# Ledger of designs, part 39: peptides against a protein of PDB entry 1BH9

Target 1, 89 residues: chain A of PDB entry 1BH9
Amino acid sequence: FSEEQLNRYEMYRRSAFPKAAIKRLIQSITGTSVSQNVVIAMSGISKVFVGEVVEEALDVCEKWGEMPPLQPKHMREAVRRLKSKGQIP

## One batch from the design tools (peptide; made by RFdiffusion4, then SolubleMPNN)

Design b2_p9_5_s4 (from b2_p9_5, 4 letters changed)
Fold by OpenDDE base, seed 5:
Structure b2_p9_5_s4 (fold): chain B 89 residues (1-89), chain A 9 residues (1-9)
Amino acid sequence: as target 1 above (89 residues)
Amino acid sequence: DPFKRFLEL
């Protein structure tokens, strides 16, 4: 990575969903309490998912001959493509 | 790398 990429990665890495919010969300789905380790794991997976969707959306934007910033249409198409690739449900 | 372009923003 370049220095700029490293800086952006650090900002991304340091960003976090509030643990309490993630815990509540998971519990709303599972109907049971979850451990801190589950919250941490799911938070990590969620961040990776966001990164993958944004990456795909940037590819969509480029393939459509458009320029950033990303728009909702890019995000929607990204999700469709990731589903077709079997990367997300 | 799922973050290559992401990190180029």
Scores: peptide ipSAE 0.147, ipTM 0.792, DockQ to the pose 0.691
Fold by OpenDDE base, seed 2:
Structure b2_p9_5_s4 (fold): chain B 89 residues (1-89), chain A 9 residues (1-9)
Amino acid sequence: as target 1 above (89 residues)
Amino acid sequence: DPFKRFLEL
């Protein structure tokens, strides 16, 4: 990483979904309470997932001969491609 | 750096 890339990585690493919102969402799905560690783990996994979708969307944007910023159409196509590859349900 | 391109946005 360059210094700029490292700074961006640190911003990404430090970013997080609100714990209370994640906890409520998980509990709405499972029907039971979850521990703080589960919330932390799921928050991390969710952040990685968002990153993977964005990376795929950047590939879509490039393959369509377009330039950033990403548009909703790139994100929708990325999700379709990841589903096709079996990387998301 | 799996998210190299993502970080450049």
Scores: peptide ipSAE 0.123, ipTM 0.767, DockQ to the pose 0.548
Fold by OpenDDE base, seed 1:
Structure b2_p9_5_s4 (fold): chain B 89 residues (1-89), chain A 9 residues (1-9)
Amino acid sequence: as target 1 above (89 residues)
Amino acid sequence: DPFKRFLEL
């Protein structure tokens, strides 16, 4: 990675969803209270998931012979491809 | 690296 890429990675790594919102979302699904560690873990997994979808969408964009920025059609196709690969449910 | 292109945005 270049220094610029490392800086962007660090910014990405440091970014966070509001813990309260994530906690409420998880609890709406599980029907019970969750620990802070669960919120942290799920937040991290969510960030990785977003990154994977964006990477796939960039591949779609390139394969279609198009240029950024990403459009909704790229995101939809990315999700379809990830599902077909068994990478997401 | 699977995040290389993501980091280029």
Scores: peptide ipSAE 0.142, ipTM 0.782, DockQ to the pose 0.560
Fold by OpenDDE base, seed 3:
Structure b2_p9_5_s4 (fold): chain B 89 residues (1-89), chain A 9 residues (1-9)
Amino acid sequence: as target 1 above (89 residues)
Amino acid sequence: DPFKRFLEL
């Protein structure tokens, strides 16, 4: 990594979804209270998932011969590809 | 790095 990439990676690593929002979202689905560890785990998985979707969308954009910024069509195609690869249900 | 391009945005 360059210094710039390292700085960006550190910022990404330090970024987090609001715990309270994640907790409420999970509880709205499960119908029961969830532990702090579950919230932490789900937050981490969600963060990685967002990164993977964006990476796939960037690949789509490149393959289509287009340039950033990403558009909704890139995100839709990315999700389709990830599903076809079995990376998401 | 699986996030290489993501981090370059």
Scores: peptide ipSAE 0.150, ipTM 0.787, DockQ to the pose 0.560

Design b2_p9_6_s1 (from b2_p9_6, 4 letters changed)
Fold by OpenDDE base, seed 4:
Structure b2_p9_6_s1 (fold): chain B 89 residues (1-89), chain A 9 residues (1-9)
Amino acid sequence: as target 1 above (89 residues)
Amino acid sequence: FLVPASLRP
């Protein structure tokens, strides 16, 4: 890996959704307040989900012999493949 | 943790 690639990976690994934003979103859906642990859990799950979709989309892009940036067609195919693999509902 | 496809050889 290049230093640039490693740096991008580390930035992704250390990134997280804003806690307050996640809390507000959950509360808008549930209609009640949620605990800090719920916010943390949902934030982590959301990050992993986004990462998995993007990673699959990059794989799709490569397998189709195309180059970034990702396009909607890559994202759609990624979701389809992840569903067929049972990785997402 | 996840290793992005772009990092794979």
Scores: peptide ipSAE 0.088, ipTM 0.732, DockQ to the pose 0.177
Fold by OpenDDE base, seed 3:
Structure b2_p9_6_s1 (fold): chain B 89 residues (1-89), chain A 9 residues (1-9)
Amino acid sequence: as target 1 above (89 residues)
Amino acid sequence: FLVPASLRP
């Protein structure tokens, strides 16, 4: 890896959804308050989920011989493929 | 965490 690649990866690893936003979103769905641990867990799961979808979409884009940026069609196809592979519900 | 394809060895 180049130093630039490592730096990008570290930024990616350290990135996170805002806790307050996640908490509010969960509470809007559940109708009840949630613990900080739940917020942390859901934040992490959400990040991984988004990452997996985006990674699959990038693969779709490449396989279709297309160039970034990702388009809605890539995202839709990515979700379809991940569901087909049983990687997401 | 996931390692993006662009960063995978």
Scores: peptide ipSAE 0.086, ipTM 0.736, DockQ to the pose 0.218
Fold by OpenDDE base, seed 2:
Structure b2_p9_6_s1 (fold): chain B 89 residues (1-89), chain A 9 residues (1-9)
Amino acid sequence: as target 1 above (89 residues)
Amino acid sequence: FLVPASLRP
């Protein structure tokens, strides 16, 4: 991999949802306070989920012969494909 | 984490 690719990956790897925001969101749903470990776990799962959708969208973009940046139509198609594959409900 | 498409051949 090139240095540029590694740098992009490092930025992706280091990116994260704000803990406070995730905690607030979960608590808005559960109505009860959640532990730090739950916030960490949900943050990680959410990041992976977003990553999977984006990866599918990148594949869609490429298969359609289009170039970045991703557009809403790529994201919508990605979700449709992931649903059809049973990867998301 | 999953490997981004940008890192794929």
Scores: peptide ipSAE 0.100, ipTM 0.745, DockQ to the pose 0.185
Fold by OpenDDE base, seed 5:
Structure b2_p9_6_s1 (fold): chain B 89 residues (1-89), chain A 9 residues (1-9)
Amino acid sequence: as target 1 above (89 residues)
Amino acid sequence: FLVPASLRP
């Protein structure tokens, strides 16, 4: 891998959702308090989910012969494709 | 961790 690739990956790896925000969001849905482990798990799953959508959007952008940055149309198409493949509900 | 497409073989 190039240094640039490694740097991009490192930025991705270090990115994270604020725990307090995730906790509040979950609790707004469940109506009850959630454990720290649930927050950690959901934070991780959410990060992976966002990553998968972005990767699909990058594929869309490339397939359309377009250049970065990603646009809303790429994200919308990515979600559509992931739904059609049954990868997201 | 998820590996970005640019880092995948």
Scores: peptide ipSAE 0.100, ipTM 0.747, DockQ to the pose 0.202

Design b2_p9_6_s2 (from b2_p9_6, 6 letters changed)
Fold by OpenDDE base, seed 1:
Structure b2_p9_6_s2 (fold): chain B 89 residues (1-89), chain A 9 residues (1-9)
Amino acid sequence: as target 1 above (89 residues)
Amino acid sequence: FVVPASLIK
């Protein structure tokens, strides 16, 4: 690993979705109220998902011989690749 | 928390 990777990880680790927003989003889908534990769990899963997409996008960026910051084209390609690999729906 | 694979490689 590099210091840059460690810095990205630290920023990622400290980031979080607003609980109220996640709760409302889940409730809009389920049609019922959800517990605090469900919000916490879904927030964590969502964070991991975002991390996996960003990690793939960074790999795309590197493979294309480009440097950060990530651009929309990297994100779009990352999603396509992850879908192709069956790693995301 | 799950650590990204690119970090632990």
Scores: peptide ipSAE 0.030, ipTM 0.593, DockQ to the pose 0.184
Fold by OpenDDE base, seed 5:
Structure b2_p9_6_s2 (fold): chain B 89 residues (1-89), chain A 9 residues (1-9)
Amino acid sequence: as target 1 above (89 residues)
Amino acid sequence: FVVPASLIK
């Protein structure tokens, strides 16, 4: 892949959701305590989800002939497209 | 770590 893609990958790889925050969020939804493995799994899934949305948003930005940084309109359109494609619920 | 699909190919 290109240098730009590699750079995006590194930024994505280095990003992470704080475990404590994710744990609290899950517990607020489930109403009960959850294991570390659940937190890890959900954190990973969430990161993948965000990554997919951002990738789509970057594509939207490019297709609209615009330049970084991503704006809320790109994110909203990305979500719409991903839903339309059945890639996200 | 799951690599974004766009970066795999």
Scores: peptide ipSAE 0.034, ipTM 0.613, DockQ to the pose 0.215
Fold by OpenDDE base, seed 2:
Structure b2_p9_6_s2 (fold): chain B 89 residues (1-89), chain A 9 residues (1-9)
Amino acid sequence: as target 1 above (89 residues)
Amino acid sequence: FVVPASLIK
């Protein structure tokens, strides 16, 4: 991988959802308290999901012959493609 | 942690 890829990965790795926010969101849906482990698991799954969308968006950006940073149009197209592939509902 | 696919492709 390139230095650019490593740099992007570093940013990704360091990013995190606030635990309190995730906990509140889950509880707003379930109507009951959730454990710390559930928050951690959900945070991780969510991060992976966002990562997958971003990676698809980067692919879109490249295929369109454009350069970063990603724009909303890349993200919208990424979601469309992932849905088309059945990778997201 | 999870390794992004872009790093292993």
Scores: peptide ipSAE 0.034, ipTM 0.646, DockQ to the pose 0.186
Fold by OpenDDE base, seed 3:
Structure b2_p9_6_s2 (fold): chain B 89 residues (1-89), chain A 9 residues (1-9)
Amino acid sequence: as target 1 above (89 residues)
Amino acid sequence: FVVPASLIK
């Protein structure tokens, strides 16, 4: 792969959600405290989810013959496509 | 974790 692809991979790999923020968010929804393992798992799942949505949005942008940065319309279309493919609820 | 393959392909 290209240096650009490698750079994207490294940026993605190194990115992470703050544990405290995720914990607070989960607890705001569930109304109860959650374990560190739950926070870790949810953080990982969330990272994958965001990555998949962004990938789809980049594909949309490219297919529409447009240039970055991604716009809200790309994100909305990405979600629609992922839902239609059954890849997200 | 699993990284989407299209990020690096």
Scores: peptide ipSAE 0.031, ipTM 0.596, DockQ to the pose 0.205

Design b2_p9_6_s3 (from b2_p9_6, 6 letters changed)
Fold by OpenDDE base, seed 2:
Structure b2_p9_6_s3 (fold): chain B 89 residues (1-89), chain A 9 residues (1-9)
Amino acid sequence: as target 1 above (89 residues)
Amino acid sequence: MVVPASLRK
């Protein structure tokens, strides 16, 4: 991988959803309190999901012969493709 | 930590 890829990965690795926000979101859906472990797990799963979408968007951007940063059109196309592949609902 | 597909090689 290139230095650019490594740098991008570093940014991804350092990113995180605020625990309080995730907790509130889950509880708004479940109607009951959730454990810290559930918050951690959900935060991780969510991060992976976002990562997968971004990776697909980067692929779209490249295939369209365009350069970063990603634009909304890349993200929309990525979601469409992932749905088509059955990788996301 | 999960490694993005673009880095897996």
Scores: peptide ipSAE 0.065, ipTM 0.688, DockQ to the pose 0.191
Fold by OpenDDE base, seed 4:
Structure b2_p9_6_s3 (fold): chain B 89 residues (1-89), chain A 9 residues (1-9)
Amino acid sequence: as target 1 above (89 residues)
Amino acid sequence: MVVPASLRK
């Protein structure tokens, strides 16, 4: 691993969605209360999803000959590419 | 936790 990769991974590892916010969001959609395990699972899945988008965005940024930080245009293109490859809905 | 693809060997 390069130092840059390790730094990105550490930031990713340390990041997390607030449990209360996720719980409220889910409940606003489902209309019923959800367990802690559901909140944890959904938070984890969401984090992985964001990570995959960011990974693709970094690839886009590099392929466009640009340098970090990522910009909205990189994120938009990443989503487009992932959708076209069937990797996200 | 899943390790990002860019970190996988």
Scores: peptide ipSAE 0.063, ipTM 0.679, DockQ to the pose 0.190
Fold by OpenDDE base, seed 1:
Structure b2_p9_6_s3 (fold): chain B 89 residues (1-89), chain A 9 residues (1-9)
Amino acid sequence: as target 1 above (89 residues)
Amino acid sequence: MVVPASLRK
């Protein structure tokens, strides 16, 4: 891996979804209050999910002979590919 | 947390 990859990972590692927002979102779906642990778990899962999509998008970008920053087209293609691979719904 | 595959050896 390159230094750039490490830097991107560091930014990713430090990023986080606002707990309150996640809690409200979950509750809007479930119709009931959720525990702090559920919020943490869902936040983590969501972060991993986003990371996987971004990782795929970076691969797409590279395969297309392009360089970051990622563009919407990369994200769209990434999602398509992940769906075709059965890695996301 | 899970490390991206591209960073794994």
Scores: peptide ipSAE 0.045, ipTM 0.666, DockQ to the pose 0.191
Fold by OpenDDE base, seed 3:
Structure b2_p9_6_s3 (fold): chain B 89 residues (1-89), chain A 9 residues (1-9)
Amino acid sequence: as target 1 above (89 residues)
Amino acid sequence: MVVPASLRK
């Protein structure tokens, strides 16, 4: 893959959601405390989800012959496509 | 972790 792709992957790999923020968010929804393992699992799933959406959005942007930064329309189209492919609920 | 699809080719 290209150096650009490698750089994006490195940025993605090094990124992470703050545990405290994720924990608070989950608890605001469930109404009860959650374990550290749940926070870790949810953080990982969320990261993968965001990554997949962004990758699809970048593909949309490219296919439309447009240049970054990604715009809301790219994100909306990405989600629509991922849903149609059954890749996300 | 999972590698983005664009990097799996």
Scores: peptide ipSAE 0.055, ipTM 0.694, DockQ to the pose 0.190

Design b2_p9_6_s4 (from b2_p9_6, 6 letters changed)
Fold by OpenDDE base, seed 3:
Structure b2_p9_6_s4 (fold): chain B 89 residues (1-89), chain A 9 residues (1-9)
Amino acid sequence: as target 1 above (89 residues)
Amino acid sequence: FVVPASLRK
């Protein structure tokens, strides 16, 4: 992988969703309290999901011959492609 | 931690 990819990975690796915010969001949907383990699991899944979408969006941007920053159109196309590939529901 | 596919060997 390139230095750019490594740098992007490091930024991704070091990023994190605020635990309290995730907990509140989940509870707003479920209507009940959730354990710390559930928050950790959901945070991890969410981070992986976002990472996969962003990576696909960067690929879309490159394939379209465009340059960063990513635009909404790249994100929408990324989701569309990931769905068509069966990689996301 | 899950590593993105593009970084996997």
Scores: peptide ipSAE 0.051, ipTM 0.678, DockQ to the pose 0.192
Fold by OpenDDE base, seed 2:
Structure b2_p9_6_s4 (fold): chain B 89 residues (1-89), chain A 9 residues (1-9)
Amino acid sequence: as target 1 above (89 residues)
Amino acid sequence: FVVPASLRK
């Protein structure tokens, strides 16, 4: 891996959803309090999901012969493709 | 530990 690749990965690795916000969101759905471990697990799953959508969008951008940054049209197409592949509902 | 697809060679 190049230094640039590692730097981008490090930024991704360090990024995180605010725990308090995730906890509030889950509790708004469940109607009851959730443990810290549940918040951590859901935060991780959500981060991976966002990452997968972004990776698909980057592929779309490249296949369309366009350059970053990603635009809304790339994100919309990524979601369409992931749904078509059965990777997301 | 998840490796982004963009890093996969």
Scores: peptide ipSAE 0.068, ipTM 0.722, DockQ to the pose 0.179
Fold by OpenDDE base, seed 1:
Structure b2_p9_6_s4 (fold): chain B 89 residues (1-89), chain A 9 residues (1-9)
Amino acid sequence: as target 1 above (89 residues)
Amino acid sequence: FVVPASLRK
């Protein structure tokens, strides 16, 4: 892979959802308190999900002959493609 | 940590 891909990976790796924010979000949805392990699990799943969407968007951007930064149209197309492939609900 | 598929050489 390219250095650009590695750089993106490092940026992605360093990114993280604030634990407290995730906990509040989950609790606002479930209506009940959640354990730390649930927060960790959901944070991990969410990060992977976002990463997959962004990677697909980067692929879209490249296939359209465009360059970063990503634009909303790339993200929308990425989601459409991932859904059509059955990779996301 | 999960590595994105795009990082496969």
Scores: peptide ipSAE 0.048, ipTM 0.668, DockQ to the pose 0.134
Fold by OpenDDE base, seed 5:
Structure b2_p9_6_s4 (fold): chain B 89 residues (1-89), chain A 9 residues (1-9)
Amino acid sequence: as target 1 above (89 residues)
Amino acid sequence: FVVPASLRK
C-alpha cells in the first residue's frame, strides 16, 4: 500500500460508532435488549456500509469533474446509484 | 477488520 492508502486506512480504522448509541438504536427497533456481540457486529457492518457509500460518493464527485470536499449532493447520488446497482437496499 | 474497497485500489 502507498503512504496515502496507509493514511486513509488509519483514519478509517480509528473511526468508530459509540457502542452505547448503537445499542440504544438497535433496541429502539427490536424492542428488546441486545448483546454486546450484536452491537459489535452491527457497528462493524455500519462502518463498512458508510465506507462503501463514501467510496461511491467520491466516484460521483470525480465523474462530475468536481473537487473535494464531498457535498450532500454527492452522497445522495451515491446512495441512488448503489440502490440502482442493488448494492444496498 | 474489513478494509474498504477504496483502500485496496
Scores: peptide ipSAE 0.058, ipTM 0.706, DockQ to the pose 0.211

Design b2_p9_7_s1 (from b2_p9_7, 8 letters changed)
Fold by OpenDDE base, seed 5:
Structure b2_p9_7_s1 (fold): chain B 89 residues (1-89), chain A 9 residues (1-9)
Amino acid sequence: as target 1 above (89 residues)
Amino acid sequence: ATVPKTVLK
């Protein structure tokens, strides 16, 4: 990593969903309590999922010749593209 | 942790 890449990576690593919120969300769906491991796993895959959507949206924004910040239309197009690629259901 | 491509740009 360059210093800039390392800095971005550190900021990314520090970003996380609140465990309590994730736990409550899962439990609202399952109807039962979930383990810490489930919360950690779900938090991880959720972060990856959101990240991949955002990455695709940034690519969309760039390909459309537009400037940040991301808009809902970029996110919608990103999801469409990821679906077409079979990367998300 | 996963390294997103945006970090590597």
Scores: peptide ipSAE 0.276, ipTM 0.854, DockQ to the pose 0.158
Fold by OpenDDE base, seed 3:
Structure b2_p9_7_s1 (fold): chain B 89 residues (1-89), chain A 9 residues (1-9)
Amino acid sequence: as target 1 above (89 residues)
Amino acid sequence: ATVPKTVLK
């Protein structure tokens, strides 16, 4: 890694959804309490999922010859492509 | 764990 890449990597590693928010969201869906391990697992999965969608959306934006910020059309197209590739359900 | 491609740009 270059210094810049390392810096970005460290920022990524430290990025996380707030546990309390994830717990609240899960419980709003399940109607029951969830363990800390479930919250941790879902937090990690959510981070990866969002990351993959955003990466694909950035690729879409670039391929369409457009500039940031990402727009809803980029996100929708990204999801379609990822589903087509079988990378997301 | 996972390294996003955006990190490697």
Scores: peptide ipSAE 0.257, ipTM 0.837, DockQ to the pose 0.153
Fold by OpenDDE base, seed 4:
Structure b2_p9_7_s1 (fold): chain B 89 residues (1-89), chain A 9 residues (1-9)
Amino acid sequence: as target 1 above (89 residues)
Amino acid sequence: ATVPKTVLK
């Protein structure tokens, strides 16, 4: 890593969904309380998933000759591409 | 941790 890359990585690594919000969301779906481990696992999976979609969406945006910010059309196309690649269900 | 491509730019 360059210093700039390391700084970006540190910011990314430290980024996380608020545990309380994730817990509430899961419980709204499951109808019952969930453990800390479930919250941690789901938070991590969600972070990775969002990251993958955003990366693909940025690639779509670039390939279409467009500039950020990302629009819904980029995200929809990103999901389609990720599905076709078998990267998401 | 996973390193996004955007980090590596």
Scores: peptide ipSAE 0.270, ipTM 0.848, DockQ to the pose 0.177
Fold by OpenDDE base, seed 1:
Structure b2_p9_7_s1 (fold): chain B 89 residues (1-89), chain A 9 residues (1-9)
Amino acid sequence: as target 1 above (89 residues)
Amino acid sequence: ATVPKTVLK
């Protein structure tokens, strides 16, 4: 990693969804309590998913000749493209 | 953790 890459990686690595919030969200869907390991696993999967959407949205923004920050239109288009590619359901 | 492509730019 370059210094810039390392800095971005550290910021990404340290980012996390609050465990309590994720636990409550899962339980609101499942209707029953979930283990800490399930919360950890789901938090990790969710982080990867959000990352993939954001990466696609940044590509959309660039391809449209626009500059950050990302706007709702970029996020919506990213989701459409990822669905079209079969990368997300 | 998985390294996003944006990190590697």
Scores: peptide ipSAE 0.288, ipTM 0.853, DockQ to the pose 0.157

Design b2_p9_7_s2 (from b2_p9_7, 9 letters changed)
Fold by OpenDDE base, seed 3:
Structure b2_p9_7_s2 (fold): chain B 89 residues (1-89), chain A 9 residues (1-9)
Amino acid sequence: as target 1 above (89 residues)
Amino acid sequence: FTVPKRVLK
């Protein structure tokens, strides 16, 4: 890896949803407290999910010949495509 | 976890 690639990787690796926010969100849905391990697992799954959607949306944006930043239409199209591919439910 | 391809480009 180049230094730039490594830097981007580290930034991505360190990026995370705040645990407290995830915990509150889950608890607002379940109506009861959740364990720390559940918060960790859900945080990780959420990061991967969001990342996959954003990657697809960036691809959509490029294929449409448009410039960043991503717009809602790119995100909606990305979700449709991922669902069509069976990559998300 | 898997790293998005764009991150490593």
Scores: peptide ipSAE 0.248, ipTM 0.819, DockQ to the pose 0.156; fails the geometry check
Fold by OpenDDE base, seed 1:
Structure b2_p9_7_s2 (fold): chain B 89 residues (1-89), chain A 9 residues (1-9)
Amino acid sequence: as target 1 above (89 residues)
Amino acid sequence: FTVPKRVLK
């Protein structure tokens, strides 16, 4: 990896959803308490999911001849494309 | 965690 790649990787690696926030969110949906392991699992899945959407959004941004930062329109288009490809529900 | 392709591009 180049230094730039390593830096991007490190930033991604360190990025995480706050456990407390995820726990509260899940519990607001389920109506019942969730274990720490469930929070960890859902946090990981969520990170991967968000990463996939953001990556697609960056591709959309480039294809539209635009530059970051990403805008809501890029995110919406990314979701539409991922759904059409069957990559997300 | 799976690293997005663009992160390592």
Scores: peptide ipSAE 0.272, ipTM 0.834, DockQ to the pose 0.161
Fold by OpenDDE base, seed 5:
Formats: sequence, structure tokens, C-alpha cells
Structure b2_p9_7_s2 (fold): chain B 89 residues (1-89), chain A 9 residues (1-9)
Amino acid sequence: as target 1 above (89 residues)
Amino acid sequence: FTVPKRVLK
């Protein structure tokens, strides 16, 4: 990998959702406390999910001949496309 | 261990 690629990878690798926020969100849905491992797992899955949506949105932005930053319209289109592809429910 | 393709682009 190039230095630039490694730098992007490191930034992505180190990014994470706050555990407390994820825990509260899950518990608001389940109605009961959740284990630390569940929080970790859900945090990881959420990171991958958001990453896929954002990546699709960047593709949309590029295909529309527009420049970052991403706008709500790109995110909405990304979700629609991912659903159409069966990549998200 | 899945990383977005743009990260590794």
C-alpha cells in the first residue's frame, strides 16, 4: 500500500461509534440491558453498514458530476440504490 | 475485517 492508502486505512480503522451511545440505543429498542460483546458487535456492524452507504453516496456524487461534501440527496439516492441491489433490506 | 473499497483505493 502507498502511504496515502495506509493513512486512509488507519483513519478508518481507528474510527468507532461511542459505546455508551450504542448501548443506550440498543437498550431503547430491546427494553433491557445488553452485554458488552453485543455492543462491540453492533458497533462493528454499524460501522460497516454506514461505510457502505457513504461509499455508495460518494459514487452517486461522482456519477452526478458533483464534488464533496456529500449532501442529503446523495445519501437518499445511495440508500435507494443499495436497496435496489439487495445489499441492504 | 471488511474495509470500504475507497479506503484502499
Scores: peptide ipSAE 0.261, ipTM 0.827, DockQ to the pose 0.161
Fold by OpenDDE base, seed 4:
Structure b2_p9_7_s2 (fold): chain B 89 residues (1-89), chain A 9 residues (1-9)
Amino acid sequence: as target 1 above (89 residues)
Amino acid sequence: FTVPKRVLK
C-alpha cells in the first residue's frame, strides 16, 4: 500500500454505524433483545452492503459525467444496477 | 470485511 491507500483504508476501517442505533433497529424488527455479537455482526454486514452500493453509485456518478457528492438518483440507479447484476437481493 | 475497491485504488 501507498501511504494514501493506507490512510483511506484506515478511515474506512474506522467508519461504523452507531452501535446503539443498530441495536435498537434490530430490536424493533425482532421484537426482542439481541446480543452484542449480533449487533457487531449485523453492523459489519451492513457496512459491507452500504459500501457496495456506494461504490456502484460512484461509478454511476462518473458514468453520468457528474461530480460528487452523491445524490439520491445515483443511489437509486446503483441499487437498480446491482440488482440487475445479481450482486444484491 | 470487504474493503471497497476505491479505498485500495
Scores: peptide ipSAE 0.267, ipTM 0.832, DockQ to the pose 0.160

